# Ledger of designs, part 131: peptides against a protein of PDB entry 5KEZ

Target 1, 320 residues: chain A of PDB entry 5KEZ
Amino acid sequence: NVAIYNPFRPWWERYQPVSYKLCTRSGNEDEFRNMVTRCNNVGVRIYVDAVINHMCGNAVSAGTSSTCGSYFNPGSRDFPAVPYSGWDFNDGKCKTGSGDIENYNDATQVRDCRLTGLLDLALEKDYVRSKIAEYMNHLIDIGVAGFRLDASKHMWPGDIKAILDKLHNLNSNWFPAGSKPFIYQEVIDLGGEPIKSSDYFGNGRVTEFKYGAKLGTVIRKWNGEKMSYLKNWGEGWGFVPSDRALVFVDNHDNQRGHGAGGASILTFWDARLYKMAVGFMLAHPYGFTRVMSSYRWPRQFQNGNDVNDWVGPPNNNGVI

## One batch from the design tools (peptide; made by RFdiffusion4, then SolubleMPNN)

Design b2_p18_6_s2 (from b2_p18_6, 11 letters changed)
Fold by OpenDDE base, seed 5:
Structure b2_p18_6_s2 (fold): chain B 320 residues (1-320), chain A 18 residues (1-18)
Amino acid sequence: as target 1 above (320 residues)
Amino acid sequence: TLSGKLYAYYKARYDATF
């Protein structure tokens, strides 16, 4: 991915890929393979956060400032390490003036235009699908158990399916023959927008962001909410079917006040309430649960916003 | 929308250069 130095190595640089090389601040491919093997050998499975909707930001300068030193040129859409070229992006398909998503109530924009400047891959193209599938298959062959598909809301469900249809069975060294990768898709659906979580049920599970938002409200006792109201928690609260739900109290985005849930989201900053929420989540049968493991950072609020929300995991001058 | 606010907020960051 791109190495960002202003701010200094933010967490979100990981979501600006320039290649599919397994070479990042977390380590190289050999180290990753070693970790996956060790984890699998003790029954711990690895699920990769796969960034396949886009490459890096359009405004990033061309060069070799990347975690593996690969050259890239956002201006010309040149990512030779893949390789991608200008033919592999949705620039001509997006019809907004800026090339970015301008209206989230326009599903076509949401899927065909750039997410905050991130170069949008033309997932309708078999070539692009194949390059992504090759990346994911390499991971599958290493021994990962599945994937979180980042920014799934911004991909057409059919394109996702086309990629998934190209995937190998899981590595038989650790998984039963014929096993398929476990897929969960990040889709923010709190209502009010045309893209629905149900659009993606055919590809796998989806994130249920209503879960953390509503649970936070209840645990915080906002608006007179009571724990007793949780008697029909799950589908009774308008959530997606349990067998399609990936549930969580918080994630890396809304922990920083970003994304779905707003101020209701409970985090480790509210330790007691957070433990209550996590405890409830783990005790209740609804959905597939995900528990957050994060870190503290020097929060600095200005006008209600944390100006240090970019801070990545603990590191020594950029080295993890 | 919440999505709109989120992505608008991140726009400046995603476009950041060194």
Scores: peptide ipSAE 0.036, ipTM 0.727, DockQ to the pose 0.746
Fold by OpenDDE base, seed 2:
Structure b2_p18_6_s2 (fold): chain B 320 residues (1-320), chain A 18 residues (1-18)
Amino acid sequence: as target 1 above (320 residues)
Amino acid sequence: TLSGKLYAYYKARYDATF
């Protein structure tokens, strides 16, 4: 991914890829392989946050300022480490004046235009699908158990399916023969927009952002909410089917006060309430549960916003 | 999740929902 130095090595630089090399702030491929092996050997499975919707931002300067030193040129859409070229992006397909998503009520824009300037990959192309599948298959062959698909809302479900259809079975050294990778897709659907979580059920599980948002409201006793109202928690609250849901109290985005759920989201900053929410989630049978493991950072609020929301995990001069 | 712009957008949008 790109190496960002202003602010200094933010967590979100990881979501601006310039190659599919397993070479980042977390280590190199050999170290990753070693970690996966050690984890699998004790029954801990690894799921990769796969950023496959886009490459880095269009405004990032060309050069070799990346975690593995790979050259890239956003201006010319040149990512030779893959390789991608201008033919592999949706620049000509997006019909907005800016090239960015301008109307989130237009599903076509949401999927064909750039997400906040991030160069949007032409996932309709078999070449692009194959490059992504190659990346994911390499991970599968190493021994990962599955994937979180980042920004799934911004990809056509059919394109995702086409990629998934190219994937290998899981590594038989640790998984039963014929096992398929576990897939869960990040889709923010709180209602009111044309893209629905149900559009993606065919590819795997989806994130249910209503879960943390509503649970936070109840635990906080906002708007007269009571714990007794959780009697029909799950589908009774309008959530997706349990077998399609991945549920969580918070994630890295809304832990920073951003995204789905807003201020209702409970985090470790509200320790007592957070423990209550997590305990409830783990005790309740609805959905596949995900528990957050995070870190503290020096929050600095200005006008209600944390100006240090970019701060990544503890590191040594950018190296984790 | 990708950039400060995205976070600001989502925050504004989802805060209004709840």
Scores: peptide ipSAE 0.040, ipTM 0.743, DockQ to the pose 0.077; fails the geometry check
Fold by OpenDDE base, seed 4:
Structure b2_p18_6_s2 (fold): chain B 320 residues (1-320), chain A 18 residues (1-18)
Amino acid sequence: as target 1 above (320 residues)
Amino acid sequence: TLSGKLYAYYKARYDATF
């Protein structure tokens, strides 16, 4: 991915890929293989946060300032380490003036335009699908158990399916023969927008963002809500079917949130309430649970916003 | 929408330069 130095190596630089090389702040491919092997050997499975919707931001300077030293040129859509070129992006498909998503009520924009400037891959192309599948298959062959598909809302479900159809079975050294990768898709569906979580049920589980938002409201006793109202928690609260839900109290994005809905999210900063929420989540049968392991950072609020929300995990001069 | 506000965090993925 792009190596960002202003701010200094933020967490979100990981979401600006320039190649599919397994070479990042966390280590190289050999180290990754070693980690996966060690984890698998003790029954700990690895799920990769796969950033396959886009490459880096269009405004990032061309060069070799990347975690693996790969050259890239966002301006010309040149990512030779993949390789991708201008033919592999949705620049011509997106009809907005900016090239970015301008209206989230337009599903076509949401899928075909750039997410806040991130170069949007043309996932309709078999070539692009294959390059992504190759990346994911490489990980599968290493021994990962599945994937979180980042920004799934911004990909056509059919394109995702096409990629998934190209995936290998899991590595039989650790998984039963014929096992398929576990897929969960990040889809932010809190209602009011045309793209629905249900659009993605065919590909795997989806993130249920209503879960953390509503649970936070209840535990905070906002709007007169009571714990007793959780008696029909799950589908009874309008959440997706349990067998399609990936549930969580917070994630890396919304734990940095503010304003409507964001304020309801419970995080480790609210230790007692957070423990209650996580405890409830783990005790309740609804959905597939994900527990957040985050970190404390030096928050600095300006006008209600944490100007240090970019701060990544504890590191040694950028190396984790 | 609430989801729209969450997209502000996606913006963080793009804004910074070297």
Scores: peptide ipSAE 0.054, ipTM 0.742, DockQ to the pose 0.490; fails the geometry check
Fold by OpenDDE base, seed 3:
Structure b2_p18_6_s2 (fold): chain B 320 residues (1-320), chain A 18 residues (1-18)
Amino acid sequence: as target 1 above (320 residues)
Amino acid sequence: TLSGKLYAYYKARYDATF
C-alpha cells in the first residue's frame, strides 16, 4: 500500500493499495506465512481484510513511496506491480462531476464512482476479477481461512460472486478437503439507502452495523432504552438473519466516528460499558461474533472531532 | 445518511498524500 508520511503512517494507509504483494508495515511474505502456519497449528484461523474495491487515492503522488517499494502512478492509473492500467478502472463509467460518489441514494454512483477519491476498480472485467482472485488464492494457498471484503457495498454483488467463484478450496493441510473460504462482507446498511445487506447474502455473511449502534444505545440507556428490550435481540430488532450476520460492538472506523450511530458506539474508551456490551454479544446466540483489539492514541478534540483519529497502533518508525 | 457522513468524515484522510 501507499506509505503516507503526512500524517505519519496513519492506520488508513493500509486501505490504499498499490499492489497485492504481501509486503507491508506488518511484515514480509515469509513472516506472514510463518504466522499463518503457527496459528493454524494451534487451531487459530486467519481471515484477511481484502481491499479489492479500489486502489489508492487519485491525489497521491506517483513514485515508489509504498510499503514494498512498488512504483505506482494514480494520475495515469498505472499500477505495474499488479498490473493495472487506465483500462481497469471505472473512470468512464462514473457520471458524477467529481468522479467521486456524490449521492449515496444513487446505487450506481455508490458502486461505479470513487469512494472518497479512491481509484475504483472495474470489477466487471474478467481481467480485474482474475487479478484479485490470484491475490486471494495466493493467501488461501498460504493457509488463510477466509476474508473480510472491504467496502463491499461499493461493489456489485455479481462482481463479488464472480471473484469468489474463482477461489480455491482451503489448504487441506489444515482444513477438510473441499472447504471453502469463510466470507464476510463489509456492508454499512442502517436503512435509508438503496443498497441493502440482503443484496449480498448470496456471497456470504454481512456486517450488521445496527448491532453495535443499537446495543450502544441500550447500554447507554439513551432514549429510554432498557436492557429488558433485548428480549428479542437479533431478527426481532430488524437485524439480518442470524446466519448471515457478522456482529461486533465496534470496529476501527466507528471507533472514530460521530453522529447518528457513531456516538452510540461503545469502545474501550468507556471500559465498563464496553465490557458489558462485549460480554452480552459473546453470550447471545445471534450472529457470528467479532471482538475488537485496539489501542490508545492521544485524542485531541477540536470542534467535536478528534484531529488524531488517524493515529495507528504503536509502532517503530511506522513499522508495527 | 450515516454512510455518507462516515465517508465524508474520512474523505480528508483518504485524499491525503505521503
Scores: peptide ipSAE 0.036, ipTM 0.724, DockQ to the pose 0.704

Design b2_p18_6_s3 (from b2_p18_6, 10 letters changed)
Fold by OpenDDE base, seed 2:
Structure b2_p18_6_s3 (fold): chain B 320 residues (1-320), chain A 18 residues (1-18)
Amino acid sequence: as target 1 above (320 residues)
Amino acid sequence: TENGKLYAYYKAKMDATY
C-alpha cells in the first residue's frame, strides 16, 4: 500500500493498495506464512481483510513511496506491480462531475464511482477479476481460512460472485478436503438506501451494522429502550437472517465515530457499557460474532470530531 | 486522498440519526 507521511503513517493507508504483494508495515510474505502456519497448527484461523474494490487515492503522488517499494502512478492509473492500467478502472463509467460518489441514493454511483477519491477498479472485467482471484488464491494456498471483503457495498454482487467462483478450496494441510473459504462482506445497510444487504447473501455472510447501533441504544437506555426488549433480539429486530449475519459491537471505523451507528456505538472508551454489550453478544446465539481488539490513541476533539482519528496502532517509527 | 477516511458520508448521516 501507499506510505503516507502526513499525517505520519495513518491506519487508513492500509486501505490504499498499489499492489497485491504481501509486504506491509507488519512484515513480509515469509513472516506472514510463518504466522499463518503457527496459528493454524493450534487451531487459530486467519481471515484476511481483502481490499479489492479499489487502489490508492487519485491525489496521491506518483513514485515508489509504498510499503514494498513498488512504483505506482495514480494520475495515469498505472500500477505495474499488478499490473493495472487505465483500462482497468471505472473512470469512463462514472458520470459524476468529480469522479467521486456524490449521491448514495444512486446505486450506480455507489458502485461505479470513486469512494472518497479511491481509484475504482473495473470488476466487470475478467482480467481484473482474475488478478484479484490470483491474489486471494495465493493467500488461500498459504493457509488462510477466508476473507473480509472491504467496501462490498461499492462492488456489484455479481462481480464479487465471479471472483469467488475462481477461488481454490482451502489448504488441505489444515482444512478438510473440499473446504471453501469463509466469506463475509462489509455492507452498510441501515435502511433508506437502494443497496441492500440481501443483495449479497449469495456470496456469503454480511456485516449487520444494525446490531451495534441498536444494542448501543438499548444499553445506553436512549429513547426509553429497555433490556427486556431484547427478548426477540435478532431477526425480530429486523436484522438479516442469523446464518447471513456477522455481528459486532464496534469496528475500526465507527470506533472513531465516522462509520455506521454514530454516537450510539459502544467502544472501549465506555468500558463498563462496552463489556456489557460484548458479553451480551457472546452469550446470544444470533449471528457469527466478531470481537474487536484495538488500542488507545490521543484523541483531540474539535467541533465534535477527533482530529487524531488517523492514528494507527502502536508502532516503532511506522513499523508495526 | 488527503485524509483517507472511507465512510465520511455515514458519519454525517448517523450523527443526524443517533
Scores: peptide ipSAE 0.032, ipTM 0.684, DockQ to the pose 0.071
Fold by OpenDDE base, seed 3:
Structure b2_p18_6_s3 (fold): chain B 320 residues (1-320), chain A 18 residues (1-18)
Amino acid sequence: as target 1 above (320 residues)
Amino acid sequence: TENGKLYAYYKAKMDATY
């Protein structure tokens, strides 16, 4: 991914890929392989956050400022480490003036235009699908158990399916023969927009962002809500079917006030309430649960916004 | 994206809802 130095190595640089090489600020491919092996050997499975909707931002300077040193040129859509070229992006398909998503009530824009300037991959192309599948299959062969698909809302479900159909079975050294990768898709659906979580049920589980938002409201006792109202928690609260839901109290975005949840989201900053929420989530049968492991950073609020919400995990000069 | 607010749209929407 792009190595960003202003601000200094933010967490979100990981979501601006320039290659599918397994060399990042967390380590190289050998170290990753070693970790996966060690984890699998003790029954801990690895799921990869796969950023496959886009490459880096269109305004990032060309060069070799990347975690693996690969050259890239956003201006010319040149990512030779893949390789991608201008033919592999949706620039010509997106019809907005800016090239970015301008109307989230237009499903076509949401899928075909750039998410906040991130170069949008043409996932309709078999070439692009194959490059992504090769990346994911390499990970599967290493021994990962599945994937979080980042920004799934911004990909056509059929394109996702086409990629998934190219995937290998899981590594038989650790998984039963014929096992398929576990897939959960990041889709923010709170209603009121044309894209629905149900559009993605065919590909795997989806994130249920209403879970953390609603649970936070209840535990905080906002709007007169009571714990007793959780008696029909899950589908009774309008959530997706349990067998399609991946649930969580917070994630890396909404613990910083971004994404779905707003101020209702409980985080480690509110330790007592957070433990209550996580405890409830783990005790309740609804959905597939995910627990967050995060870190403290020097929050600095200006006009209601944390100006340091970019701060990544504790690191040594950018290396984790 | 450059300021770390990848999903500013969603933040704004959720702030209005919750």
Scores: peptide ipSAE 0.032, ipTM 0.680, DockQ to the pose 0.072; fails the geometry check
Fold by OpenDDE base, seed 4:
Structure b2_p18_6_s3 (fold): chain B 320 residues (1-320), chain A 18 residues (1-18)
Amino acid sequence: as target 1 above (320 residues)
Amino acid sequence: TENGKLYAYYKAKMDATY
């Protein structure tokens, strides 16, 4: 991914890929392979946050400022380490003046235009699908158990399906023969937009962002909500079917006040309430649960916004 | 991305909702 130094190595640089090489702030491919092996050997499975919707931001300077040293040129859509070129992006398909998503009520725009400037891959192309599948298959072969598909809302479900259809079975050294990767898709659906979580049920589980948002409201006792109202928690609250839901109290985005959930989202900053929420989540049978492991950072609020929301996990001069 | 934020639009929208 892009190595960003202003601000200094933010967490979100990881979501700006320039290649599918396994060289990051966390280590190289050999180290990753070693980690996966060690984890698998003790029954801990690895799920990769796969950033396959896009490459880096269009405004990032060309060069070799990347975690693996790969050259890239956002301006010319040149990512030779993949390789991707101008043919592999949705520049011509997106009809907005800016090239970015301007109207989230336009599903086509949401999927074909750039998410906040991130170069949008043309996932309709078999070439692109194959490159992504190759990346994911490499990970599968290493021994990962599945994937979180980042920004799935911004990909056509059919394109995702096409990629998934290219995936290998899981590594039989650790998984039963014929096992398929566990897929959960980040789809932000809190209602009011044309893209629905249900559009993605065919590909795997989806993130249920209503879960954390509503649970936060209840535990905070906002709007007269009571814990007793959780008696029909899950589908009874209008959430997706349990077998399609990945649930969580918070994620890295809404923990920072971004993304879906707003102020209702509980985080470790509200320790007591957060523990209640997480405890309830783990105790309740609804959905597949995900527990956040986060860190403290030096929050600095200016005009109600944390100017340090970019701060990544504890590191040694950018290296974790 | 603007200031590296992945879902700046969502933030604004969700803040209005919740």
Scores: peptide ipSAE 0.031, ipTM 0.676, DockQ to the pose 0.104
Fold by OpenDDE base, seed 5:
Structure b2_p18_6_s3 (fold): chain B 320 residues (1-320), chain A 18 residues (1-18)
Amino acid sequence: as target 1 above (320 residues)
Amino acid sequence: TENGKLYAYYKAKMDATY
């Protein structure tokens, strides 16, 4: 991915890929393979956060400022380490003046235009699908158990399916023969927009962002909400079917006030309430649960926004 | 986006939607 120095090595640089090389601040491919092997050997499975909707931001300077030194040129859509070229992006398909998503009530913009400037891959192309599948298959062959598909809301479900149809079975060294990768898709659906979580049920589980948002409101006792109202928690609250839901109290985005949930989201900053929420989540049978492991950073609020929300995990001058 | 931050506009939209 791109190496960003202003601010200094933010967490979100990880979500601006320039190649599919397993070479980042987390380590190299050999180290990753070693970790996966060790984890699998003790029954701990690895699920990769796969960034396949886009490459890096269109405004990033061309060069070799990347975690593996690969050259890239956002201006010309040149990512030779893949390789991708201008033919592999949705520039011509997006009809907005800016090239970015301007209206989230327009599903075509949401999927064909750039998410906040991130170069949008043409997932309709078999070539692009194949390059992504090769990346994911390499991970599968290493021994990962599945994937979180980042920014799934911004990909056509059919394109995702086409990629998934190219995937190998899981590595038989650790998984039963014929096992398929576990897929969960990040889709923010709080209602009011045309893209629905149900659009993606055919590809795997989806994130249920209503879960953390509503639970936070209840635990905080906002708006007269009571714990007794949780009697029909799950589908009764308008959530997706349990067998399609991945649930969580918070994630890295809404922990920083990004994405969905607003101020209702409980985090480790609200220790007691957070423990209550996590405890409830783990005790309740609804959905597939995900527990957050995060870190503290020096929050600094200005006009209601944390100006340090970019701070990444603990590191030594950029080295993790 | 501010310094290339990923979800600045997305955040704003979702906050408004919620």
Scores: peptide ipSAE 0.034, ipTM 0.693, DockQ to the pose 0.136

